# Designs tried in a protein design run: peptides against a protein of PDB entry 5ZKO. Part 24

Target 1, 44 residues: chain A of PDB entry 5ZKO
Amino acid sequence: SASNPRKFSEKIALQKQRQAEETAAFEEVMMDIGSTRLQAQKLR

## One batch from the design tools (peptide; aimed at target 1 I33 L43 R44, target 1 (a further copy) T36)

Design b2_p22_7_s4 (made by RFdiffusion4, then SolubleMPNN; its pose is not in this set)
Fold by OpenDDE base, seed 5:
Structure b2_p22_7_s4 (fold): chain B 44 residues (1-44), chain C 44 residues (1-44), chain A 22 residues (1-22)
Amino acid sequence: as target 1 above (44 residues)
Amino acid sequence: as target 1 above (44 residues)
Amino acid sequence: SEAAEAAVLAELAERLAAALAK
């Protein structure tokens, strides 16, 4: 059956939440890489 | 302990996969909404 | 769009992975 508009809005909201969580996780990884590189440079 | 470069690459690769999956899911939802709207317009 | 933003992030991840592999 065709999902009602309310169901669509719920799906969109859930997808936005998931994307935000994935973005945050990606940024954390990049920050870790950046910090490690900076630390390595300081030790050289 | 500081993660080694290999661990960083693994994290980045995993994040890429997750982002691609989330993108595909989002596009599916948007397509469903678009199809529903088109059908509604045809019935009016 | 959210989908476009996700694609950009995925591309960035690919580039980082390639850089780390060198």
Scores: peptide ipSAE 0.105, ipTM 0.598, DockQ to the pose 0.072
OpenDDE base, seeds 1, 2, 3, 4: peptide ipSAE 0.091, 0.093, 0.093, 0.098; ipTM 0.575, 0.610, 0.585, 0.594

Design b2_p22_8 (made by RFdiffusion4)
Pose (drawn by RFdiffusion4):
Structure b2_p22_8 (pose): chain A 43 residues (1-43), chain B 44 residues (1-44), chain P 22 residues (1-22)
Amino acid sequence: ASNPRKFSEKIALQKQRQAEETAAFEEVMMDIGSTRLQAQKLR
Amino acid sequence: as target 1 above (44 residues)
Amino acid sequence: AEKLAAEREVAEAELEKEVAEA
């Protein structure tokens, strides 16, 4: 499972992991401004 | 074909070079991250 | 995928640094 044999299974796993990370990466970058505004509130 | 070499040896050396660069910068930002968490005590 | 995860962790650490410097 973690290390498939078929090339098709390997490609599917790489695309799955890539989609998960891009979904999570585009969330952290999504609301950075909300954190950047916190500093202006603190200063 | 400069960033994309033909020989596999050149390709492997290129990936090894980039991995060393990416890890070197990563080991810097995560290194002095403690000094930033100490600055946070000043606020509270 | 691992590179994107490392870039995410660096971006989170840089945000913590900006808030702490404030």

Design b2_p22_8_s1 (made by RFdiffusion4, then SolubleMPNN; from b2_p22_8, 11 letters changed)
Fold by OpenDDE base, seed 3:
Structure b2_p22_8_s1 (fold): chain B 44 residues (1-44), chain C 44 residues (1-44), chain A 22 residues (1-22)
Amino acid sequence: as target 1 above (44 residues)
Amino acid sequence: as target 1 above (44 residues)
Amino acid sequence: AEEIRRQREVLLAEQERLLAEA
């Protein structure tokens, strides 16, 4: 079958979106760890 | 509250799994593009 | 998507470091 660039571009765009969401989830985990550390330091 | 490394380790492990899945999905998209290109070349 | 992958790898490494320091 012929190349379907539109389908591929949609797939790539969707994957970029998912990767951005995963990045945001990583940042949220980092924030939680940072907040916990800060709280632990305040209790010392 | 004190640090809860076990909770954080679970979150990180889950995110690593998701990252691997997203990477695999992206590689699949690239493979599809490559296959289509090869097929188009065969038809020329 | 290479830049996004790199950013994820950096964040992951930072998380692992923070866990090791806890």
Scores: peptide ipSAE 0.185, ipTM 0.664, DockQ to the pose 0.060
OpenDDE base, seeds 1, 2, 4, 5: peptide ipSAE 0.169, 0.172, 0.169, 0.177; ipTM 0.654, 0.651, 0.645, 0.661

Design b2_p22_8_s2 (made by RFdiffusion4, then SolubleMPNN; from b2_p22_8, 10 letters changed)
Fold by OpenDDE base, seed 1:
Structure b2_p22_8_s2 (fold): chain B 44 residues (1-44), chain C 44 residues (1-44), chain A 22 residues (1-22)
Amino acid sequence: as target 1 above (44 residues)
Amino acid sequence: as target 1 above (44 residues)
Amino acid sequence: AEAIRRQREVLEAEMERLLAEA
């Protein structure tokens, strides 16, 4: 059967969502690292 | 000299910017793929 | 996911270097 444009759009939307989630995860990790390092700095 | 918290924040901000740029690039590529596939579908 | 991981590792290493230089 022919490719369904709706299916493509849905897949793209899902990939965009995944990318946004990955971005959020990156930010969380980097903030945690930053906070931890800053704390370590203050204690030295 | 002591670590500068401002430097860390600047680095994090820069990485966030890069991530946003990567997201934009991803969206562009996925849209192009979607458009191409849709066009191919219409021609079949 | 891999690209994000690499970016995180690079930044972490840079931060560690800055802390070591303090």
Scores: peptide ipSAE 0.160, ipTM 0.615, DockQ to the pose 0.092
OpenDDE base, seeds 2, 3, 4, 5: peptide ipSAE 0.165, 0.167, 0.165, 0.158; ipTM 0.626, 0.631, 0.630, 0.625; seeds 2, 3, 4 fail the geometry check

Design b2_p22_8_s3 (made by RFdiffusion4, then SolubleMPNN; from b2_p22_8, 11 letters changed)
Fold by OpenDDE base, seed 2:
Structure b2_p22_8_s3 (fold): chain B 44 residues (1-44), chain C 44 residues (1-44), chain A 22 residues (1-22)
Amino acid sequence: as target 1 above (44 residues)
Amino acid sequence: as target 1 above (44 residues)
Amino acid sequence: AERIRRQTEVLKAEMERELAEA
């Protein structure tokens, strides 16, 4: 059967987007944790 | 109850490592995909 | 966890199969 480069290019793009979203979500959570820890330190 | 910053820091470090490993694995497979596509193009 | 890795490996396998069939 004929290859579908466009279809796979779209799948690749979606997968790259998912990876970027997972990374961004992780970084956001890490920033929140960092902020919370810093706040707790200020209250001590 | 007293916070356990050391344990929490260790958990954070572990999560950062896991995130880095997932990113590296993704990049590796994406490189393989890119290489395979390039090889297929050369054979056409 | 390694959801993204698994999903990417599936994509790789699909593409390699399609390229082999062409």
Scores: peptide ipSAE 0.211, ipTM 0.710, DockQ to the pose 0.086
OpenDDE base, seeds 1, 3, 4, 5: peptide ipSAE 0.196, 0.202, 0.201, 0.202; ipTM 0.708, 0.707, 0.707, 0.708

Design b2_p22_8_s4 (made by RFdiffusion4, then SolubleMPNN; from b2_p22_8, 10 letters changed)
Fold by OpenDDE base, seed 1:
Structure b2_p22_8_s4 (fold): chain B 44 residues (1-44), chain C 44 residues (1-44), chain A 22 residues (1-22)
Amino acid sequence: as target 1 above (44 residues)
Amino acid sequence: as target 1 above (44 residues)
Amino acid sequence: AEEIRRQREVLEARMERELAEA
């Protein structure tokens, strides 16, 4: 068939990588926000 | 970590931009798959 | 992250369908 499974599998692998990178970036932001909130609570 | 609210807003904005770019890339892949499928259907 | 995950799952499902149609 005219299907290109290899190309699609590569695209899926790239999407998984992007997901991992986005998740890591999100976790970093949330950690920073959490740290800021904790510091603010210490000062109250 | 930068407790700077400006840094958080920038990071969030960058994340939204990245998400939009990744969505666009995904849509391109979906169009390619759709085109392939349509071509295969034409040949059947 | 959830949207990208959903998109990947849709891609996987489409790939499986394309393989089945081959």
Scores: peptide ipSAE 0.254, ipTM 0.679, DockQ to the pose 0.063
OpenDDE base, seeds 2, 3, 4, 5: peptide ipSAE 0.230, 0.242, 0.243, 0.242; ipTM 0.656, 0.668, 0.672, 0.669; seeds 2, 5 fail the geometry check

## One batch from the design tools (peptide; aimed at target 1 T36, target 1 (a further copy) V29 Q39)

Design b2_p23_1 (made by RFdiffusion4)
Pose (drawn by RFdiffusion4):
Structure b2_p23_1 (pose): chain A 43 residues (1-43), chain B 44 residues (1-44), chain P 23 residues (1-23)
Amino acid sequence: ASNPRKFSEKIALQKQRQAEETAAFEEVMMDIGSTRLQAQKLR
Amino acid sequence: as target 1 above (44 residues)
Amino acid sequence: EAVEKAAEAVEKAAEAVEKAAEA
């Protein structure tokens, strides 16, 4: 499962992991401004 | 073909070089991250 | 300052992830 044999299964796993990370990465980058505004509130 | 070499040896050395650079910068931002968490005490 | 430094660290980590994806 974690290390498939078929190349098709390997490609599917790499695409799955890539989609998860891009979804999580585009969330962290999504609301950075909200955190950047917190500093202006603090200063 | 400069960033994309033909020989596999050149490709492997290139990946090894980039991995060393990426890790070197990563080991710097995560290193002095403690000094930033200490600055946070000044606020509260 | 601490919040700005943390944001910069996130940006640098995001650039490193983009470079690693381009590799």

Design b2_p23_1_s1 (made by RFdiffusion4, then SolubleMPNN; from b2_p23_1, 16 letters changed)
Fold by OpenDDE base, seed 2:
Structure b2_p23_1_s1 (fold): chain B 44 residues (1-44), chain C 44 residues (1-44), chain A 23 residues (1-23)
Amino acid sequence: as target 1 above (44 residues)
Amino acid sequence: as target 1 above (44 residues)
Amino acid sequence: DYVERLVERIERLAELRRRRRAA
């Protein structure tokens, strides 16, 4: 099937958006863990 | 600029690699959280 | 509360990953 460059560009853009959403969700989890660790250290 | 299919394939491959790395990091965090949750439940 | 919030975020992240794999 003739790979339409427009179809590829749209697919890449969609994949980038989904990757950004997953990265943001992961970073939120890591931020909460980091904050909790910092709080726990302050209580020591 | 002529969208070279090879350039698209390389970008997709890099995105997949990044996703795999984020998955591995996430799984490590999940193991720690799972252990913490189990310990917290044992203390109840 | 902390563990519950983490679980919710993990479930959301798992959902995002499933959507990506299904596309």
Scores: peptide ipSAE 0.264, ipTM 0.648, DockQ to the pose 0.357
OpenDDE base, seeds 1, 3, 4, 5: peptide ipSAE 0.260, 0.266, 0.264, 0.270; ipTM 0.643, 0.648, 0.649, 0.648; seeds 3, 5 fail the geometry check

Design b2_p23_1_s2 (made by RFdiffusion4, then SolubleMPNN; from b2_p23_1, 14 letters changed)
Fold by OpenDDE base, seed 5:
Structure b2_p23_1_s2 (fold): chain B 44 residues (1-44), chain C 44 residues (1-44), chain A 23 residues (1-23)
Amino acid sequence: as target 1 above (44 residues)
Amino acid sequence: as target 1 above (44 residues)
Amino acid sequence: DYVEKLIERIERLAELRRRRAAA
């Protein structure tokens, strides 16, 4: 079937949104890891 | 200018490929951490 | 446990990435 450019643009926009969400999740994870590492160091 | 559906498709495919590579990298890290955990357990 | 928490965090990120790749 014919590709729909509008659907492609929407899909790209959705992927960008998900990438932003993953970036935010990554930053949160890094904060959690950092905090956990700091806690582990305090327990040494 | 008019959007090119073919270029959109290529961009989406490239984004998916990059995402798959990044996912594989995290899965490799999980395997390494899992192996380290198993080794640590054996040394207990 | 630091290692266990690290695994959980990486698994979460991997899952988010897989969902995006499957879209």
Scores: peptide ipSAE 0.230, ipTM 0.657, DockQ to the pose 0.521
OpenDDE base, seeds 1, 2, 3, 4: peptide ipSAE 0.216, 0.221, 0.230, 0.223; ipTM 0.642, 0.648, 0.654, 0.653; seeds 1, 2, 3, 4 fail the geometry check

Design b2_p23_1_s3 (made by RFdiffusion4, then SolubleMPNN; from b2_p23_1, 15 letters changed)
Fold by OpenDDE base, seed 3:
Structure b2_p23_1_s3 (fold): chain B 44 residues (1-44), chain C 44 residues (1-44), chain A 23 residues (1-23)
Amino acid sequence: as target 1 above (44 residues)
Amino acid sequence: as target 1 above (44 residues)
Amino acid sequence: DYVEKLVERVLRLAELERRRRAA
């Protein structure tokens, strides 16, 4: 049943997963920019 | 009851709202990054 | 200048995430 508490729990878990994926995207971008900055500094 | 399907539905809705807000913030910043990149290219 | 501005924006995103985790 779509209204089953177990199914709702699964939906909540999926939402948490999506949030974690967005967090990972932020961290990835930060790492890429950090690397770029480091490279730019080495060229100075 | 904390295990009530209605309460779970409400919790899911709140999580979806939060996820949408975070996604919007992420997209806004990414667009800003894109704009900054475009401006930098125009100055070259 | 581009990199610095980009870093600043990324840091803002990271701050948003930290606020979310703290809530």
Scores: peptide ipSAE 0.140, ipTM 0.524, DockQ to the pose 0.372
OpenDDE base, seeds 1, 2, 4, 5: peptide ipSAE 0.132, 0.143, 0.144, 0.144; ipTM 0.518, 0.526, 0.526, 0.526; seeds 1, 2, 4, 5 fail the geometry check

Design b2_p23_1_s4 (made by RFdiffusion4, then SolubleMPNN; from b2_p23_1, 12 letters changed)
Fold by OpenDDE base, seed 5:
Structure b2_p23_1_s4 (fold): chain B 44 residues (1-44), chain C 44 residues (1-44), chain A 23 residues (1-23)
Amino acid sequence: as target 1 above (44 residues)
Amino acid sequence: as target 1 above (44 residues)
Amino acid sequence: DWVEKYVEAVERLAELRRRRAAA
């Protein structure tokens, strides 16, 4: 049905957004780990 | 602090779980699209 | 071990970035 392509496109767009948000959250965790590591190195 | 590694590990584990769930959801959407395309081809 | 956890996180991040670039 002609309405299906739009529906699927919306679902894909939403999924991509969620994936991007999850990636950003992971990068934040990595930054925290990096900062902790840097602090540990400075104290040695 | 010694507690930081565990905290980060927990955050990473949670993030991995979320990513897996999002991936599964995406695969479901892709299967739906594939099924629709297959049906459309059969009707032509 | 924080090093092991860090490495795992880096590897996962790299995978996520690759998937994003391929999409």
Scores: peptide ipSAE 0.213, ipTM 0.608, DockQ to the pose 0.059
OpenDDE base, seeds 1, 2, 3, 4: peptide ipSAE 0.205, 0.204, 0.167, 0.173; ipTM 0.603, 0.581, 0.542, 0.540

Design b2_p23_2 (made by RFdiffusion4; failed a check: too like the target's own chain)
Pose (drawn by RFdiffusion4):
Structure b2_p23_2 (pose): chain A 43 residues (1-43), chain B 44 residues (1-44), chain P 23 residues (1-23)
Amino acid sequence: ASNPRKFSEKIALQKQRQAEETAAFEEVMMDIGSTRLQAQKLR
Amino acid sequence: as target 1 above (44 residues)
Amino acid sequence: QAEETAALEEAITELQEELAEAA
């Protein structure tokens, strides 16, 4: 499972992991401004 | 074909070079991250 | 992935500089 044999299974796993990370990465980058505004509130 | 070499040896050395660079910068931002968490105590 | 990591390192450095200025 973690290390498939078929090339098709390997490609599907790499695309799955890539989609998860991009979904999580585009969330962290999505609301950075909300955190950047917190500093202006603190200063 | 400069960033994309033909020989596999050149490709492997290129990946090894980039991995060393990426890890070197990563080991810097995560290193002195403690000094930033200490600055947070000043606020509270 | 390397571009995402470099963007995360930049974003974390900027947030660390903003916290240092606010502190």

Design b2_p23_2_s1 (made by RFdiffusion4, then SolubleMPNN; from b2_p23_2, 13 letters changed)
Fold by OpenDDE base, seed 5:
Structure b2_p23_2_s1 (fold): chain B 44 residues (1-44), chain C 44 residues (1-44), chain A 23 residues (1-23)
Amino acid sequence: as target 1 above (44 residues)
Amino acid sequence: as target 1 above (44 residues)
Amino acid sequence: SSEQRRKLIEMLRELQKLLQEAA
């Protein structure tokens, strides 16, 4: 059956949201890595 | 207006590029963590 | 990816543990 354009649009919007959330989560992890690395350097 | 298939294809290509960049960043970070972990182990 | 992120978090936790033991 033909995909409803509205449903398609919603799927695209959801995909974009998921990608944004994934990016944000990745950035958070990267910040934690930076912090942890800094802590390790202090032990030297 | 109907989404141009070419534009859709371009969006997909951009998404794939972003994913590849994220993977590359991940691998780099993993190497750094590995090095830091080795250093931390030497401190024990 | 989510899997990659999970792996990073796991490695970070292990690293943090090592650092805590060394401190």
Scores: peptide ipSAE 0.301, ipTM 0.681, DockQ to the pose 0.469
OpenDDE base, seeds 1, 2, 3, 4: peptide ipSAE 0.297, 0.296, 0.297, 0.237; ipTM 0.678, 0.676, 0.677, 0.601

Design b2_p23_2_s2 (made by RFdiffusion4, then SolubleMPNN; from b2_p23_2, 15 letters changed)
Fold by OpenDDE base, seed 2:
Structure b2_p23_2_s2 (fold): chain B 44 residues (1-44), chain C 44 residues (1-44), chain A 23 residues (1-23)
Amino acid sequence: as target 1 above (44 residues)
Amino acid sequence: as target 1 above (44 residues)
Amino acid sequence: RSEQRRRLMEMLRDLRQQLQEAA
């Protein structure tokens, strides 16, 4: 079936949004790791 | 403008590379957590 | 990837709990 450009553009937009959300989630995890590591160091 | 298949292929390659990099980053974080957990357990 | 992130977050939570208990 012919690719509908409008539907395709929507799929691309959703994909980009998902990528941004995944990046943000990863950054949050990294911040949590940093905080947790700092706490562990304070216990030593 | 017409989608250039060559440019599209390049975008796909970049996307796959990014995915691989994200996977590697998560694995590194997992290892760090494991090490930190071990340290925390030794403190108890 | 979502599952991997979920596991990571769970491990972090567990670690935080352990650290809190040690403190």
Scores: peptide ipSAE 0.188, ipTM 0.536, DockQ to the pose 0.422
OpenDDE base, seeds 1, 3, 4, 5: peptide ipSAE 0.167, 0.167, 0.174, 0.169; ipTM 0.522, 0.516, 0.535, 0.523; seeds 3, 5 fail the geometry check

Design b2_p23_2_s3 (made by RFdiffusion4, then SolubleMPNN; from b2_p23_2, 14 letters changed)
Fold by OpenDDE base, seed 1:
Structure b2_p23_2_s3 (fold): chain B 44 residues (1-44), chain C 44 residues (1-44), chain A 23 residues (1-23)
Amino acid sequence: as target 1 above (44 residues)
Amino acid sequence: as target 1 above (44 residues)
Amino acid sequence: RSEQRRKLMEMLRDLREQLQEAA
């Protein structure tokens, strides 16, 4: 079928969702790093 | 110049390559986080 | 995403330095 705005819109939506998931994963990692750093600091 | 399939194809290829590089870099960072956390645990 | 990666790498470096100092 010809490329239509609906299919394009779906593609964009999926891409946005993937981006959001990557951002969430990054935030989780940042939280882990923060916690680990604080723990390491206490051990000094 | 008018958008032609060749230029468009090149654009897409470069975008795909960039995405792959970003993914690889993220995976490397995640591996380093794992190693760092493991090191922190050993200090406890 | 590049900015996020940069920040993450910076934090990892700092953490690793702290861990090495504590060891």
Scores: peptide ipSAE 0.169, ipTM 0.533, DockQ to the pose 0.488
OpenDDE base, seeds 2, 3, 4, 5: peptide ipSAE 0.185, 0.152, 0.164, 0.166; ipTM 0.549, 0.474, 0.487, 0.487; seed 2 fails the geometry check

Design b2_p23_3 (made by RFdiffusion4)
Pose (drawn by RFdiffusion4):
Parts: C-alpha cells; structure tokens; sequence
Structure b2_p23_3 (pose): chain A 43 residues (1-43), chain B 44 residues (1-44), chain P 23 residues (1-23)
C-alpha cells in the first residue's frame, strides 16, 4: 500500500499526496493576511 | 538543457546539489525559531 | 521546492513582524 508495485498505483499515490499538500498549502497561504493584520493590532 | 542535463550522473548531482541547498536554508529558519518564541513572552 | 521556499519566506516575514511588535 505505502509502496505499491504497479506504476499506475504509484502515480495515483503521488497525485493523491500532492493534492493533499496543495490543499493544505493553499490554506496556510490563504489567510496569512489575517495574521499580518494581528501585528498591526499589536503594535 | 542547462537546468535539464542529459547524463543521468549530471541529473543526480544536480538533485543532490539542490537538496543540500534546500536543507541548508531549512536548517536555518527552523534553528533560531526558539529565539522568536522567547520574544513572544514580552507581549503577554 | 517552490512551496517550501514560499513557506520559508512567509515564516521569516512573520518572525520579523513578531520581533517588531515585541520591541
């Protein structure tokens, strides 16, 4: 499972992991400004 | 074909070079991250 | 690699903002 044999299964796993990370990466970058505004509130 | 070499040896050395650079910068931002968490005490 | 470089740059900017706010 974690290390498939078929090349089709390997490609599907790499695309799955890539989609998860891009979904999580585009969330962290999505609301950075909300954190950047917190500093202006603090200063 | 400069960033994309033909020989596999040149490709492997290129990936090794980039991995060393990416890890070197990563080991810097995550290193002195403690000094930033100490600055946070000043606020609270 | 591009996502990692963007995350490192964002972390460094946020750390500079926190140091300025703390000062």
Amino acid sequence: ASNPRKFSEKIALQKQRQAEETAAFEEVMMDIGSTRLQAQKLR
Amino acid sequence: as target 1 above (44 residues)
Amino acid sequence: AEQLTQLQTTIEELQTELEEAAA

Design b2_p23_3_s1 (made by RFdiffusion4, then SolubleMPNN; from b2_p23_3, 13 letters changed)
Fold by OpenDDE base, seed 5:
Structure b2_p23_3_s1 (fold): chain B 44 residues (1-44), chain C 44 residues (1-44), chain A 23 residues (1-23)
Amino acid sequence: as target 1 above (44 residues)
Amino acid sequence: as target 1 above (44 residues)
Amino acid sequence: SERRRKLIEMLRELQQELQEAAR
């Protein structure tokens, strides 16, 4: 069955969007960990 | 040298205050860790 | 302190959980 290039392009666009959302959420969590580590260092 | 009970009482009061402040700061950091953990779980 | 040790442990666990989620 001829992989409709338009449907393929839509799947790639959706995959890129999901990856960007996961990356942004990961970066947010990493920033929170950084802040938490700084607070933990002040408690020492 | 007679340990002035008043100076001792002041030291104990100051120690209790510091311990309360450390406890509050620890609880704050623990809450941040809990929030960050929840965010990490949403990324799975 | 015991509390400080616990905090460090939880930070390490969280770091591991994040590394696993990033795979």
Scores: peptide ipSAE 0.165, ipTM 0.510, DockQ to the pose 0.110
OpenDDE base, seeds 1, 2, 3, 4: peptide ipSAE 0.161, 0.162, 0.158, 0.163; ipTM 0.506, 0.506, 0.503, 0.510

Design b2_p23_3_s2 (made by RFdiffusion4, then SolubleMPNN; from b2_p23_3, 15 letters changed)
Fold by OpenDDE base, seed 3:
Structure b2_p23_3_s2 (fold): chain B 44 residues (1-44), chain C 44 residues (1-44), chain A 23 residues (1-23)
Amino acid sequence: as target 1 above (44 residues)
Amino acid sequence: as target 1 above (44 residues)
Amino acid sequence: MERRRQLMEMLRDLRRLLKEAAD
């Protein structure tokens, strides 16, 4: 398909947004894992 | 801004690199969770 | 998205296991 700068810029912006959301979600999961490990250690 | 295919390709390459890094980090976390789960099971 | 789902499921299972061990 023909290049559409406006659509391309929107696509890139959407991609960056999704990447940021995925990064934030990943960081949240990492914190949960840390907490879970701490709980496991307390049971030892 | 005008579409720049070269810059766009570089952005795509960077995105792919970030995705690969995220995958590697995910796999590391999964291994860590697996180890933690094994430890928790030993406490049962 | 799928990876995150899988990870969350594993965490849920692990939390359950830890709760059982603590009881």
Scores: peptide ipSAE 0.197, ipTM 0.570, DockQ to the pose 0.425
OpenDDE base, seeds 1, 2, 4, 5: peptide ipSAE 0.196, 0.167, 0.170, 0.170; ipTM 0.569, 0.521, 0.527, 0.525

Design b2_p23_3_s3 (made by RFdiffusion4, then SolubleMPNN; from b2_p23_3, 14 letters changed)
Fold by OpenDDE base, seed 1:
Structure b2_p23_3_s3 (fold): chain B 44 residues (1-44), chain C 44 residues (1-44), chain A 23 residues (1-23)
Amino acid sequence: as target 1 above (44 residues)
Amino acid sequence: as target 1 above (44 residues)
Amino acid sequence: SERRRKLIEMLRELQRLLQEAAD
């Protein structure tokens, strides 16, 4: 079928949403790492 | 302007690049965690 | 994602190790 721009736009939107969710998850993990590092420093 | 499939393909390519960069960031963090884990084990 | 899950698992393990060292 002919390339449907609407289909492409929907694919891009879905990909952007997934990327945003992964970014949010990454930021949460980075905060946890920060807290863990602080705890590790207290043990030294 | 009519939806341009070429513009959509470029946007998809940029999104894929961003995803690759996020992958690299995750790998870096995992390496840091590995090093920190080794340090934590030395404290036991 | 698989990468996210693995990272979280590693963090939880690290947190456990640190807690054990603090006890």
Scores: peptide ipSAE 0.222, ipTM 0.597, DockQ to the pose 0.408
OpenDDE base, seeds 2, 3, 4, 5: peptide ipSAE 0.187, 0.210, 0.184, 0.200; ipTM 0.528, 0.589, 0.527, 0.552

Design b2_p23_3_s4 (made by RFdiffusion4, then SolubleMPNN; from b2_p23_3, 14 letters changed)
Fold by OpenDDE base, seed 5:
Structure b2_p23_3_s4 (fold): chain B 44 residues (1-44), chain C 44 residues (1-44), chain A 23 residues (1-23)
Amino acid sequence: as target 1 above (44 residues)
Amino acid sequence: as target 1 above (44 residues)
Amino acid sequence: MERRRQLIEMLRELRELLQEAAR
């Protein structure tokens, strides 16, 4: 059956949401790494 | 002047203390990295 | 010095994992 344009648009929206969530999680972890790096530098 | 044995022993004690503190701080950072790594793996 | 090397290595690995997840 012709993929209901509604179903397609919903899938694309969900994909974009997941990508945004992954990006946000990446940024959060990079901030944490930044803090950890600063702590590591203090150990030198 | 002959390095006062007392002063020498105190310096050694302080050195050992600093080494212990550095070790503890390193272990803390490694734990944080481990947690962050686990979070990163959940993004896969 | 060895501990510092290990930490830097782990940070690099973590960065790579995150970059891979973001692709």
Scores: peptide ipSAE 0.130, ipTM 0.483, DockQ to the pose 0.087
OpenDDE base, seeds 1, 2, 3, 4: peptide ipSAE 0.122, 0.118, 0.120, 0.119; ipTM 0.473, 0.469, 0.470, 0.471

Design b2_p23_4_s1 (made by RFdiffusion4, then SolubleMPNN; its pose is not in this set)
Fold by OpenDDE base, seed 1:
Structure b2_p23_4_s1 (fold): chain B 44 residues (1-44), chain C 44 residues (1-44), chain A 23 residues (1-23)
Amino acid sequence: as target 1 above (44 residues)
Amino acid sequence: as target 1 above (44 residues)
Amino acid sequence: DALRRRALALRALTEREVLQEAL
């Protein structure tokens, strides 16, 4: 394929950034679930 | 946070879809590298 | 495992670059 190798390195760097952003978003969701569970426990 | 549990399930489903798409993109890159290696081997 | 997969991808891309420059 005529796709320059440099474009692949750039694509992988971009994928690494996306995965870091997705991991951060997942951690944020998990923190929010944890907070919701704590709030539900306080109401019991 | 007032974020409905339904929105969390939807966010997790979307994240799983993105992770599957990223895995597929990675596998495509690995296949293209494998093809390049095979071509280089045929020229030796 | 994700970090190892990423390191493997970077190595594979570097190898592809070297192979394409040699062709």
Scores: peptide ipSAE 0.175, ipTM 0.627, DockQ to the pose 0.092
OpenDDE base, seeds 2, 3, 4, 5: peptide ipSAE 0.167, 0.183, 0.171, 0.162; ipTM 0.633, 0.636, 0.624, 0.623; seeds 2, 3, 4, 5 fail the geometry check

